# Peptides against a protein of PDB entry 4U39: the designs that were tried, part 32

Target 1, 302 residues: chain A of PDB entry 4U39
Amino acid sequence: SIKVIGVGGGGNNAVNRMIENEVQGVEYIAVNTDAQALNLSKAEVKMQIGAKLTRGLGAGANPEVGKKAAEESKEQIEEALKGADMVFVTAGMGGGTGTGAAPVIAQIAKDLGALTVGVVTRPFTFEGRKRQLQAAGGISAMKEAVDTLIVIPNDRILEIVDKNTPMLEAFREADNVLRQGVQGISDLIATPGLINLDFADVKTIMSNKGSALMGIGIATGENRAAEAAKKAISSPLLEAAIDGAQGVLMNITGGTNLSLYEVQEAADIVASASDQDVNMIFGSVINENLKDEIVVTVIATG

## One batch from the design tools (peptide; aimed at target 1 L260 D268 S272)

Design b2_p17_2_s3 (made by RFdiffusion4, then SolubleMPNN; from b2_p17_2, 9 letters changed)
Fold by OpenDDE base, seed 5:
Structure b2_p17_2_s3 (fold): chain B 302 residues (1-302), chain A 17 residues (1-17)
Amino acid sequence: as target 1 above (302 residues)
Amino acid sequence: SAFDEKLAKNVVDLNQV
């Protein structure tokens, strides 16, 4: 089974976006120290952590409180994660609960033998230096606790959105990028396409790889596959070129009109931008909601 | 890893601003 755990406010917002977009084949778990915020989750499983420590009043933006809250609730987290083959841990780094609890939850998932993938954001620069420093510590702790860590630099989202985009919409786009990172991987396993991958294929690329980068490309029209692939490998979300990757996982998602030719064209473009010795796997997904769009997601590891 | 080094550099660069 695949489980997605949203940790703290940002992680729970991302999980709500996944549920709203009908991401299939995954079980959703919302984790928070704030009981009021947790009640707003759409997840089937809602877990309040650190009930004795925080009394449901949240972590006060302190990562050490988030950490201790997850440690207090270890047995509950273990039971919720039991029997998972894969666990996504999603959080906004820089806060109290997400930054402190996400590494503890990731370690619990890894200790249970699940393929553990972190999908986390760095805070925007406008959130201030204190959040950036807290996020750096949380990212370091996540990296030790996961098999693969996808880090989304929120400041790079500002290169994709309109300059007049309100701050609340920039945060919604960060939640959407977290959704795309989880869905881009989970759909390869859970959703039928033209080329299906199994869990063992994904595990080969993602096991004990450390940091990963994600690129996303979306296009329409006659050359949509090639354009989406080119946008994915040149995505502002990529903090580095994919040419130095040891492994590449590619998702090509389209509507019912997606052709095998378009899948191969997109795969060839990503392969040509990668090292010759790269372990590349690709899958395709059919999403009837995309109509004429192709979405290419590239996860580069190494 | 190469991505780890770049990630660490970007964190340092963001902390210098």
Scores: peptide ipSAE 0.113, ipTM 0.699, DockQ to the pose 0.022
OpenDDE base, seeds 1, 2, 3, 4: peptide ipSAE 0.044, 0.089, 0.061, 0.074; ipTM 0.644, 0.692, 0.676, 0.684; seeds 1, 3, 4 fail the geometry check

Design b2_p17_2_s4 (made by RFdiffusion4, then SolubleMPNN; from b2_p17_2, 12 letters changed)
Fold by OpenDDE base, seed 3:
Structure b2_p17_2_s4 (fold): chain B 302 residues (1-302), chain A 17 residues (1-17)
Amino acid sequence: as target 1 above (302 residues)
Amino acid sequence: SAFQQKLATNVTDLNQV
């Protein structure tokens, strides 16, 4: 089974966005120290952590409180994650609960023998230096606790949105990028396409790989496959070209009109941007909601 | 590579704060 665990405010917003976009074949778990915020989750499983420590009043933007809250609730987290083959841990880094609890939850998932993937954001520069410092400590702890860690730099989201985008919409786009990172992997296992992957294929690329970069491209029209692939490999979210990656996982998602030619064209573009000796695995997914759109997701590992 | 350097800095560089 695949489980997605959202940790703290940002992680729970991302999980809500996944549920709203009908991401299939996954179980959703919401974790928070704030009981009022947790009640707003759309997840089937809602877990309050650190009830003795925080009394449901949240972590006060302190990562050490988030960490201790997860440690207090270890047995409850273990029972909720038990029997998962794969666990996604999603969080917005820089806060109290997400930053402190996500590494503890990831380690619990890994110790249970699940393929453990972190999908986390760095805070925007406008959230201030304190949040960036807290995020850096949380990201470092996440790296040691996961098989693969995807770090989304929120400041790069500002390069793909309109310059007049309100701060609230920039946070919604960060939640959407977290969704795209989880869905881009989970759909390869859970959702049929023109080229299907199994869990063993994904495990080969993601097991004990450490840090990873993610690129996303979306396009429409006659050249949509080539345009989406080119946008993915040049995505501001990658922050580097994928040359020098040892592994590449690629998702090519389209509507019912997605052709095998379009899938091959997109795969050839990503392969041509990769090293000759790269271990590249690609899958195709059919999503009827995309109609005329193609979405290419690239995850590059070292 | 620039890619490998970016992977390393993404998890260790406290100076990007």
Scores: peptide ipSAE 0.416, ipTM 0.829, DockQ to the pose 0.027
OpenDDE base, seeds 1, 2, 4, 5: peptide ipSAE 0.390, 0.404, 0.386, 0.400; ipTM 0.803, 0.825, 0.801, 0.805

Design b2_p17_3 (made by RFdiffusion4)
Pose (drawn by RFdiffusion4):
Structure b2_p17_3 (pose): chain A 294 residues (1-190, 197-206, 209-302), chain P 17 residues (1-17)
Amino acid sequence: SIKVIGVGGGGNNAVNRMIENEVQGVEYIAVNTDAQALNLSKAEVKMQIGAKLTRGLGAGANPEVGKKAAEESKEQIEEALKGADMVFVTAGMGGGTGTGAAPVIAQIAKDLGALTVGVVTRPFTFEGRKRQLQAAGGISAMKEAVDTLIVIPNDRILEIVDKNTPMLEAFREADNVLRQGVQGISDLIALDFADVKTIMKGSALMGIGIATGENRAAEAAKKAISSPLLEAAIDGAQGVLMNITGGTNLSLYEVQEAADIVASASDQDVNMIFGSVINENLKDEIVVTVIATG
Amino acid sequence: FPAYEAKMSNIVDLSEV
């Protein structure tokens, strides 16, 4: 019983993208103050929060509103989250709802005893000062409210995509990366949570590599461990979760070769949760998701 | 794969392959 909660617009898209990618084994909850944006969620459960406060008009990039909105819906949320063994709280930081409400929701989930993993994006630098400041204040709050917070620096999306990809696609990729963050774990729980719990505090950074071809598992792993999303050296990690995903042509040669690349770059005595998952919708593509904690 | 094999004791191996 793992629940992925998209909070605000940032999470709304990630949840959509997860659903779009048919990510299995999770119950999705889209939570928003913005009734209009929420009605775009492909989530079976759409929770409008702050209905009394925001009247479906959203938080206006005011984290305080997203917070008060979440506090207002404190009871509705617990109801939705009860029974969750694990709650992914996925949101965009810098907003109102995502920045405000996610900590409230993730804290509720944490109090509910669920393994609370917050997976959020820090706003692109270009989103400006307000976005940056609020997320920073927000990411700070997400850390206090989750067991593990995987923070995806959107600015690093721009290093990854072609220098000329339009902004719309840059935001879109941030959504996918958020989805890639949650799927990178949720695919490994579809197992004693104390395992993953022992891997889940402090902040966490993740990396992704995607490759195709003859030498792809290594290409993907190398790209994953060196990825711009992954800002710090993995040898600094106390725990590392690795996810290898490929087509039905995923070989153990490829799997361990990528595991060897991720492992050699991690500390020897590192705790590690590693999985490889077959995605029939993949052909020659292989995706390594690496999440380091420490 | 010496680096990988050396860490088998600390790895929760969830490989589906």

Design b2_p17_3_s1 (made by RFdiffusion4, then SolubleMPNN; from b2_p17_3 with Y4F K7R M8L E16Q)
Fold by OpenDDE base, seed 4:
Structure b2_p17_3_s1 (fold): chain B 302 residues (1-302), chain A 17 residues (1-17)
Amino acid sequence: as target 1 above (302 residues)
Amino acid sequence: FPAFEARLSNIVDLSQV
């Protein structure tokens, strides 16, 4: 089974966005130290952590409280993650609960033998230096606790949205990018397409790889596959060129009109931008909610 | 593309679904 665990406010918002977009073949778990915020989760499984420590009042933006809350609730987390083949741990770094609890939860998933993938955000620079420093510590701890860690730099989202975008919409876009990172991987396993991947294929690319970068491209029209692939490899979310990656995981998602030719064209573009010795795997996914759009997601590992 | 050719055997014939 595939489990997605949202940790703290940002992780829970991302999980809500996944549920709203009908991401299939995954079980959703919401984790928080704030009981009121947790009640707003759309996840079937809701877990309050650190009930004794926090009394449901949250972590007070302190990562050490988030960490201790997850440690207090270890047995409950273990039971919720039991039997998962793959676990996505999603969180917004820089806060209390997400930053502190996500590494503990990831380690629990890894110790259970699940392929453990972190999908986390760096805070926006405008959230201030304290959040950036807390996020750096949380990201370091996540890197040790996961098989692969995808880090989304929120400041790069500001390059793809309108400059007049309200702060609330910029956070919603961060939640959407987290959704795309999880869905871009989970759909390769859980959602039938023109080219399916098994869990063993994904495990080969993602097991013990450390940090990863994600690029996303969306396009429409006659050259949509090529345009989406070009946008993915040149994505502002890719803080480094894809040619340095040891592994590439590619998802080509389209509507019912997605052709094998479009899949090939997109794959060839990503391959041409990658190292010749790269271990590249790609899958195609049919999403009926995509009309004329193609979405290319590239995850560069190593 | 070697990866494409290797995966051609795993193409789901969506016409059969």
Scores: peptide ipSAE 0.010, ipTM 0.425, DockQ to the pose 0.160
OpenDDE base, seeds 1, 2, 3, 5: peptide ipSAE 0.008, 0.007, 0.000, 0.000; ipTM 0.438, 0.423, 0.305, 0.257

Design b2_p17_3_s2 (made by RFdiffusion4, then SolubleMPNN; from b2_p17_3, 6 letters changed)
Fold by OpenDDE base, seed 1:
Structure b2_p17_3_s2 (fold): chain B 302 residues (1-302), chain A 17 residues (1-17)
Amino acid sequence: as target 1 above (302 residues)
Amino acid sequence: FPNYLSRLSNIVDLSQV
């Protein structure tokens, strides 16, 4: 089974976005120290952590409170994650609960023998230096607790949106990028396409790889496959070149009109941008909601 | 890093980015 656990406010917003976009084949768990915020989750499983420590009032933007809250609730987290083959831990880093609890939850998932993937954001520069420093500490702790950690630099989202985009829309886009990172992997396992991957293929690319980067490309029209692939490998979300990655996981998602030729064309572009010695795996997914769009997601590991 | 931009420039017309 695949479980997605949203940790704290940002993680729970991402989980809500996944549920709203009907990401299939996954179980959703919402975790928070704030009981009022947790009640707004759309997840079937809602877990308040650190009830004794916080009294449901949240972590006060303190990662140490988030950490201790997850430690207090360890047995509940273990029971919720039990039997998962794969666990996605999603959080907005820089806050109290997400930053502190996500590494603890990830370690619990890993100790249970699940393939543990972190999908987290760095805060925007405008959120201030304190959040950036807290996020750096949380990301460091996540690296030790996961098999793969996808880090989304929120400031790079500002490069793909209009400069007049409201702050609230930039946060919604960050939640959407978190969704795309989880869905780009989970769909390869859970959703049929023209080329299916098994869980063992994904596990080979993602086990004990440490930090990863994600690129996303979306295109329409006659050359949509090539354009989407080109956008994915040149994505502002890729803080480094895809060349030098030890592993590449690629998802080519399209509508019912997605052709095997388009899948191959997209895969060839990403392979050509990668090192010759890269372990590249790719899958295709059919999403009827995309109509004429192709979405290419690239995850570079190692 | 220099080789990536050169490889990308061969694949992606960077003038359109």
Scores: peptide ipSAE 0.000, ipTM 0.387, DockQ to the pose 0.041
OpenDDE base, seeds 2, 3, 4, 5: peptide ipSAE 0.006, 0.000, 0.006, 0.006; ipTM 0.375, 0.302, 0.373, 0.347; seeds 2, 3, 4, 5 fail the geometry check

Design b2_p17_3_s3 (made by RFdiffusion4, then SolubleMPNN; from b2_p17_3, 5 letters changed)
Fold by OpenDDE base, seed 4:
Structure b2_p17_3_s3 (fold): chain B 302 residues (1-302), chain A 17 residues (1-17)
Amino acid sequence: as target 1 above (302 residues)
Amino acid sequence: FPNYESRKSNIVDLSQV
């Protein structure tokens, strides 16, 4: 089974976005120290952590409280994760609960033998230096606790959205990018497409790889596959070139009109931008909601 | 590309869905 755990406010907003976009073949778990925020989760499984420590009042933006809350609730987390083959741990780094609890939850998943993937955001620069420093500590702890850690730099989302985009919409886009990071992997396993991957293929690319970068490209029209692939490899979310990656995981998602030719064209572009010795795997997914759009997601590992 | 393992392409025959 595949489990997605949203940890704290940002992680739970991402999980809500996944549920709203009907991401299939995954179980959703919402984890928070704030009981009121947790009640707003759409996840089937809702877990309040650190009930004794916090009394459901949240972590007060303190990562040490988030950490201790997860440690207090270790047995409950273990039971919720039991039997998972793969666990996604999603969080907004820089807060209290997400930053502190996500590494603890990830370590529990890894100790249970699940392929453990972190999908986390760095805070926007405007959230202030304190959040950036807290996020850096949480990201460091996540690297030790996961098989692969996808880090999404929120400041790069501002390069994709209009400069006049309200702050609330910038956070919604961050939630959407977290969704795309999880869905871009989970769909390769759980959603039928033109080219399916098995869990063993994904495990080969993602096991013990440490940091990963994600690029996303979306296009329409006659050259949509090529344009989506070019956008993915040049994505602002890719803080480094795909050149030098040890592994590349590629998802080509389209509507019912997606052709094998378009899948091959997109794969060839990504392969040509990658090292010759890279372990590249790619899958194709059909999403009826995309109509004429193609979405290419690239995850560079190692 | 030697390491281009297009691994098990279960080409789902979408004509049967």
Scores: peptide ipSAE 0.005, ipTM 0.377, DockQ to the pose 0.144
OpenDDE base, seeds 1, 2, 3, 5: peptide ipSAE 0.000, 0.000, 0.000, 0.000; ipTM 0.279, 0.397, 0.381, 0.377

Design b2_p17_3_s4 (made by RFdiffusion4, then SolubleMPNN; from b2_p17_3 with M8K N10K E16Q)
Fold by OpenDDE base, seed 2:
Structure b2_p17_3_s4 (fold): chain B 302 residues (1-302), chain A 17 residues (1-17)
Amino acid sequence: as target 1 above (302 residues)
Amino acid sequence: FPAYEAKKSKIVDLSQV
């Protein structure tokens, strides 16, 4: 089974966005120290952590409170994650609950023998230096606790969106990019396409890889596969070029008109931009909602 | 070009479902 655990406010917003986009084949768990915020989750499983420590009032933007809250609730987290083959831990780093609890939850998942993937955001620079410093500490702790850690640099989202994009929409786009990171992997396992990957193939690419980067490209029209692939490998979300990656996981998602030729064309472009010794795997997904769009997601590991 | 053994994940022939 695949479980997605949203940790704290940002993680829960991302999980809500996944549910709203009907991401299939995954079980959703919402975790928070704030009981009122947790009640707004759309997840089927809702877990309040650190009930004794916080009394449901949240972590007060303190990562140490988030950590201790997850430690207090360890047995409950273990029971909720038990029997998962794969666990996604999603969080916005820089806050209290997400930053502190996500590494603890990830370690619990890993200790249970699940393939543990972190999908986290760095805060925007405008959120201030304190959040950036807290996020750096939380990302370091996540890196030790996961098999693969996908880090989304929120400041790079501002390069993709219009300059006039309201701050609230920039946060929504960060939640959407978190969704795309989870869905780009989960769909390869859970959603049939032209080329299906098994869990063992994904596990080979993602086990004990440490940090990962994600690129996304979307295109339409006759050259949509090539354009989407080129956009993915040149994505602002890639803090480094994919040529240094030891592993590449690629998702090529299209509508019912997606051809094997388009899948191969996109895969060849990503392979040509990668190192010659890269372990690349690719899958395809059919999403009827995309119609004429192709979405290429690239996850570079190592 | 060395055929990258892209482990051709099983092409599921969707015509057989």
Scores: peptide ipSAE 0.010, ipTM 0.411, DockQ to the pose 0.156
OpenDDE base, seeds 1, 3, 4, 5: peptide ipSAE 0.009, 0.009, 0.000, 0.000; ipTM 0.413, 0.408, 0.304, 0.303

Design b2_p17_4 (made by RFdiffusion4)
Pose (drawn by RFdiffusion4):
Structure b2_p17_4 (pose): chain A 294 residues (1-190, 197-206, 209-302), chain P 17 residues (1-17)
Amino acid sequence: SIKVIGVGGGGNNAVNRMIENEVQGVEYIAVNTDAQALNLSKAEVKMQIGAKLTRGLGAGANPEVGKKAAEESKEQIEEALKGADMVFVTAGMGGGTGTGAAPVIAQIAKDLGALTVGVVTRPFTFEGRKRQLQAAGGISAMKEAVDTLIVIPNDRILEIVDKNTPMLEAFREADNVLRQGVQGISDLIALDFADVKTIMKGSALMGIGIATGENRAAEAAKKAISSPLLEAAIDGAQGVLMNITGGTNLSLYEVQEAADIVASASDQDVNMIFGSVINENLKDEIVVTVIATG
Amino acid sequence: VEVFLVGKRDEVLDTLS
């Protein structure tokens, strides 16, 4: 019983993307103050929060509103979250609802005893000062409210995509990366949560590599451990979760080769949750998701 | 191949090998 909660617009898209990618084994909850944007969620559960406060008009990039909105819907949320063994709280930070509400929601989930993993994007630098400041204040609050907070620096999306990909695609990739963050874990729980719990505090950074071809597992792992999303050296990590995903042609040779690359770059005595998952919708593509905690 | 491992790094690598 693992629930992925998209909070605000940032999470709304990630949840959509997760659903679009048929990410299995999770119950999705899209939570928004913005009734219009919420009705775009492909989530079976659409929770409008702050209905009294925002009247479906959203938080206006005011985290305080997203917060008061979440506090207003404190009871509706717990109801939705009860029974969750694990709650992914996925949101875009810098907004109102995502920045405000996610900590309220993730804290509720944490109090409910669920393994609360917040997976959020820090706004692109170009989103400006307000977005940056609010997320910083928001990411700070997400840390106090989750067991593990995987923060995806959107600015690093721009290093990854072609220098000329339009902004729309840059935001889109942030959504996918958020989805890639949650799927990278949720695919490994579809197992004693104390395992993953022992891996879940402090902040967390993740990396992703995607590769195709003859030497792809290594190419993917190398790209994953060196990825711009992953801002710090992995040897600094106390715990590392590794997810290898490929087609039905995923070989152990490829799997361990990538594991060896991720492992050698991590501390020797590091705790590790490692999985490889077969995605039939993949052909020659292979995706290594690496999440380091410490 | 689909595998899932939890443990220390060398334990994971030994299991894979």

Design b2_p17_4_s1 (made by RFdiffusion4, then SolubleMPNN; from b2_p17_4, 6 letters changed)
Fold by OpenDDE base, seed 5:
Structure b2_p17_4_s1 (fold): chain B 302 residues (1-302), chain A 17 residues (1-17)
Amino acid sequence: as target 1 above (302 residues)
Amino acid sequence: MEVLLVGKKQEVLDALR
């Protein structure tokens, strides 16, 4: 089974966005130290951590409280993650619960033998230096606790949105990029394809790879596949080129009008931008909610 | 026909051809 665990406010907002976008083939778990915030989760499984430590009042933006809350609730986390083949740990770094608890939860998943993928955000620079420093510590701890860590630099989201985008919409876009990172991988595994990936192929590309980069491209019109692929490999979310990656995962998502030619065209562009010896996984997914849009997600590992 | 393909680069490219 595939489990997605949202940790703290940002992680739970991302999980809510995944549920709202009907990300299928995954089980959702919401984890928080704030009982009131946890009640707003759409996840089937809701877990309050650190009930003795925090009394449900949250972590007070302290990562050490988030860490201790996950440690207090270790057995409950183990039970909730038991039998998962893959675990996505999603969080907004820089807060108390997400920053402190996500690395502990990731380590628990890894110790259970699950392929453990972190999908996390760096805070915007405008959230202040304290959040950036807390996020850096949380990201470092996540890197040691996961097989693959996708880090989304929120400041790069400001390069892909309108300059007049309200702060609240910039946070919603960060939640959407977290969704795209999880969905881009989970759809490759959970959606039956013409060529079924075995879970061993995914393990080969993602196991013990450390930090990964994600690029996203969206386009419409006659050349939408080529444009989406070119945007994905040149995405502002990519902190480096994909040509040095040891592994590449590519998801091509379109509406019911997605053609085999468009899949081939997009795949050839990403393949041509990648190393000759790269382990590549391709998937194409039909999303009926996409009209004329193609979304290309590229994840570079290693 | 729903275009659902998941596989290794070469396998996918071969199936598309």
Scores: peptide ipSAE 0.110, ipTM 0.714, DockQ to the pose 0.464
OpenDDE base, seeds 1, 2, 3, 4: peptide ipSAE 0.100, 0.033, 0.094, 0.037; ipTM 0.724, 0.628, 0.743, 0.684

Design b2_p17_4_s2 (made by RFdiffusion4, then SolubleMPNN; from b2_p17_4, 7 letters changed)
Fold by OpenDDE base, seed 5:
Structure b2_p17_4_s2 (fold): chain B 302 residues (1-302), chain A 17 residues (1-17)
Amino acid sequence: as target 1 above (302 residues)
Amino acid sequence: MEVLLVGTKDEVLAALR
């Protein structure tokens, strides 16, 4: 089974966005120290952590409170994650609960023998230096606790959105990029296709790989597959080129009009941008909600 | 939502030919 655990406010917003976009084949768990915020989650499983420590009043933007809250609730987290083959831990870094509890939850998942993937954001520079420093500590702790860590630099979202984009929409786009990171991987595993990967192949690419990079490309029109693939491998979300990666996960998602030619063209572009010795997993996904759009997601590991 | 092909680069490219 695949479980997605949203940790704190940012992680729970991302989980809500995943549920709203009907990400299939995964179980959703919302975790928070704030009981009122947790009640707003759309997740089927809602877990309040650190009830004795925080009394449901949240972590007060203190990562140490978030950490201790997860430690207090360890047995409850273990029971909720039990039997998962894969666990996605999603959070906005820089806050109290997400920054402190996400590494503890990730370690619990890993200790249970699940393939543990972190998908987290760095705060925007405008959220201030304190959040950035807290996020750096949380990301460091996540890197030790996961098999693969995808870090989304929120400031790079400002390069892909309009300059007039309201702050609230920039946070919604961060939630959407978190969704795309989880969905880009989960769709490759959770949905039966004509050709199915063994979960062992996913483990080979994602186990103990450390930090991963994510690129996203979206395009429409006659050359949409090639354009989306080129945008993905040159995405502002990539902190480095994919040519140095040891593994690549590629997802091409299109509407019912997605052709085998478009799939091949996009795969050839990503493959040509990768080293010959790169372990590549590729998936082709039909999403009926996409009309003329193609979405290419590239996750580079190693 | 339907996944058509999931595989290694070589497996998927072979299936597309």
Scores: peptide ipSAE 0.293, ipTM 0.848, DockQ to the pose 0.410
OpenDDE base, seeds 1, 2, 3, 4: peptide ipSAE 0.037, 0.236, 0.027, 0.025; ipTM 0.680, 0.819, 0.564, 0.663

Design b2_p17_4_s3 (made by RFdiffusion4, then SolubleMPNN; from b2_p17_4, 7 letters changed)
Fold by OpenDDE base, seed 5:
Formats: C-alpha cells, structure tokens, sequence
Structure b2_p17_4_s3 (fold): chain B 302 residues (1-302), chain A 17 residues (1-17)
C-alpha cells in the first residue's frame, strides 16, 4: 500500500489539495499537534500527536515541540504506517509541527521497511529568517530519515506565477506543487497500466538517493508534448540540470486525446537531457480533467 | 484516471515501437 502523510498545517493543506484533485490509489493520513486544525482535514485518518505535551494547542512554531510530539505518539504512528510499501511524508518546513515531526515520522516509516519519500517546501523569503533557519534544520533531519527528499523552493514558485499573485494564492500554488510531486510518483505505481511497473524498479531509483530535483512543464497546442518536456527539464523548480542524475522518474499526463506520438516525443526530450546510463522510469497517464493540456513531471535522483 | 504505460525507459520505448 501507498500512504501519504501530511504533517502540520502545510502538509495537511497539501493533503487536502491531493484529495480535492482525486489522487487515487493512496491512503491519506493527516497528522497535527493542533486538534482544531486537524478537524479541518479531509483525510480519512486523522492523528493528533503529542496530546499530553501540547494538549491539542499546537507546537507554538517550535520544531522541538513538533519532534517531541511525534516521539510521544511513536506507537500510534507505527500502527498507522504498518503494512505500507511506500510512504510519502509531506510538510511545509519552517513551522513547528511540520519541521519537527516530519523527520520523526519519516524515520518511523523507514524503520518499518517502507520506501520513504519526503516532499517538502522551503518557506518563502518573506516569511522571515527564523522560518528559513528552522526549515534548514528540518530539511537536514529529513535527508537523514528518508530514501529520497524532494525540496520545493517556494521562492521559485514566484517565477512561474503572475507578479500580482496574492500571498494566499502563492501558498495555494506551493500546495499544488507538493501535490504534483506526490501525484507524479504515485500515479506511476498505484494505477494499473498496459505495462505494470515493478516496485523493485522504483526502489532502485529512489532508495537511499538523498536529495531529488523536481521539474514541471505544462503546455497546450500542436507541439504541447515537446514544449511541456522542454519546460520540465528547464523548470525554475530545478536547482540544477538533470544531466548528472543517476535516476529519473518521468510522468506525462494528458487528456483522453494524449497520443502515443506525443508520449514518445516528450520521453525522447527528457532522455536526451539525461545521462546515457541513467535509470529512467517513464509513465503516461490519462487525466480526464485535462482538456488540451499536457503536464510533464520530471524527478531527478542521485 | 488511466495509466497507459509504466516501465523502464527501454521497456516503454520498446512498447511504443
């Protein structure tokens, strides 16, 4: 089974966005120290952590409280994760609960033998230096606790949105990018295709790979596949080029009019931008909610 | 939602031929 765990406010907002977008084949778990915020989750499984420590009043933006809350609730987390083959841990770094609890939850997943993938955000620079420093500590702890860590630099989202985008919409876009990172991988594993992916191949690409880079490209029109692929490999979300990556996960998502030619064209572009010896997993996904759009997601590991 | 093809680069490219 695949489990997605949203940790703290940002992680739970991302999980809500995943549920709203009907990300299939995964079980959702919402984790928080704030009982009131947790009640707003759309997840089937809702877990309050650190009930003795926090009394449901949240972590007070302190990562050490988030950490201790997850440690207090270790047995409950273990039971909720039991039997997972893969665990996604999603959080907004820089807060109390997400920053402190996400690494602990990730380590619990890894110790249970699940392939553990972190998908987390760095805070925007405007959220202030304290959040950036807390996020850096949380990201460091996540790197030690996961097999693969996707870090989304929120400041790079400002390069792909309109200049007049309200702050609230910038946070919603961060939640959407977190969704894209989880869905781009989970769709390849959880949804039956013409060729079924061996979970062993996913493990080969994602196990003990450390930090991963994510690129997203969206395009419409006659050359939409090629344009989406080119945008993905040159995405502002990529902190580096993918040419040195040891592994690549590629998802091409289109509407019911997605052609085999478009799929091949996009795959050839990403393959040509990658090392010759790269281990590539590729998938094509039909999403009926996409009209004329193609979405290419590239995750580079190693 | 339907997944058309998932596999290694070579497996998918071979299936597309």
Amino acid sequence: as target 1 above (302 residues)
Amino acid sequence: MEVLLVGTKQEVLDALR
Scores: peptide ipSAE 0.252, ipTM 0.843, DockQ to the pose 0.411
OpenDDE base, seeds 1, 2, 3, 4: peptide ipSAE 0.142, 0.101, 0.045, 0.138; ipTM 0.764, 0.725, 0.668, 0.773

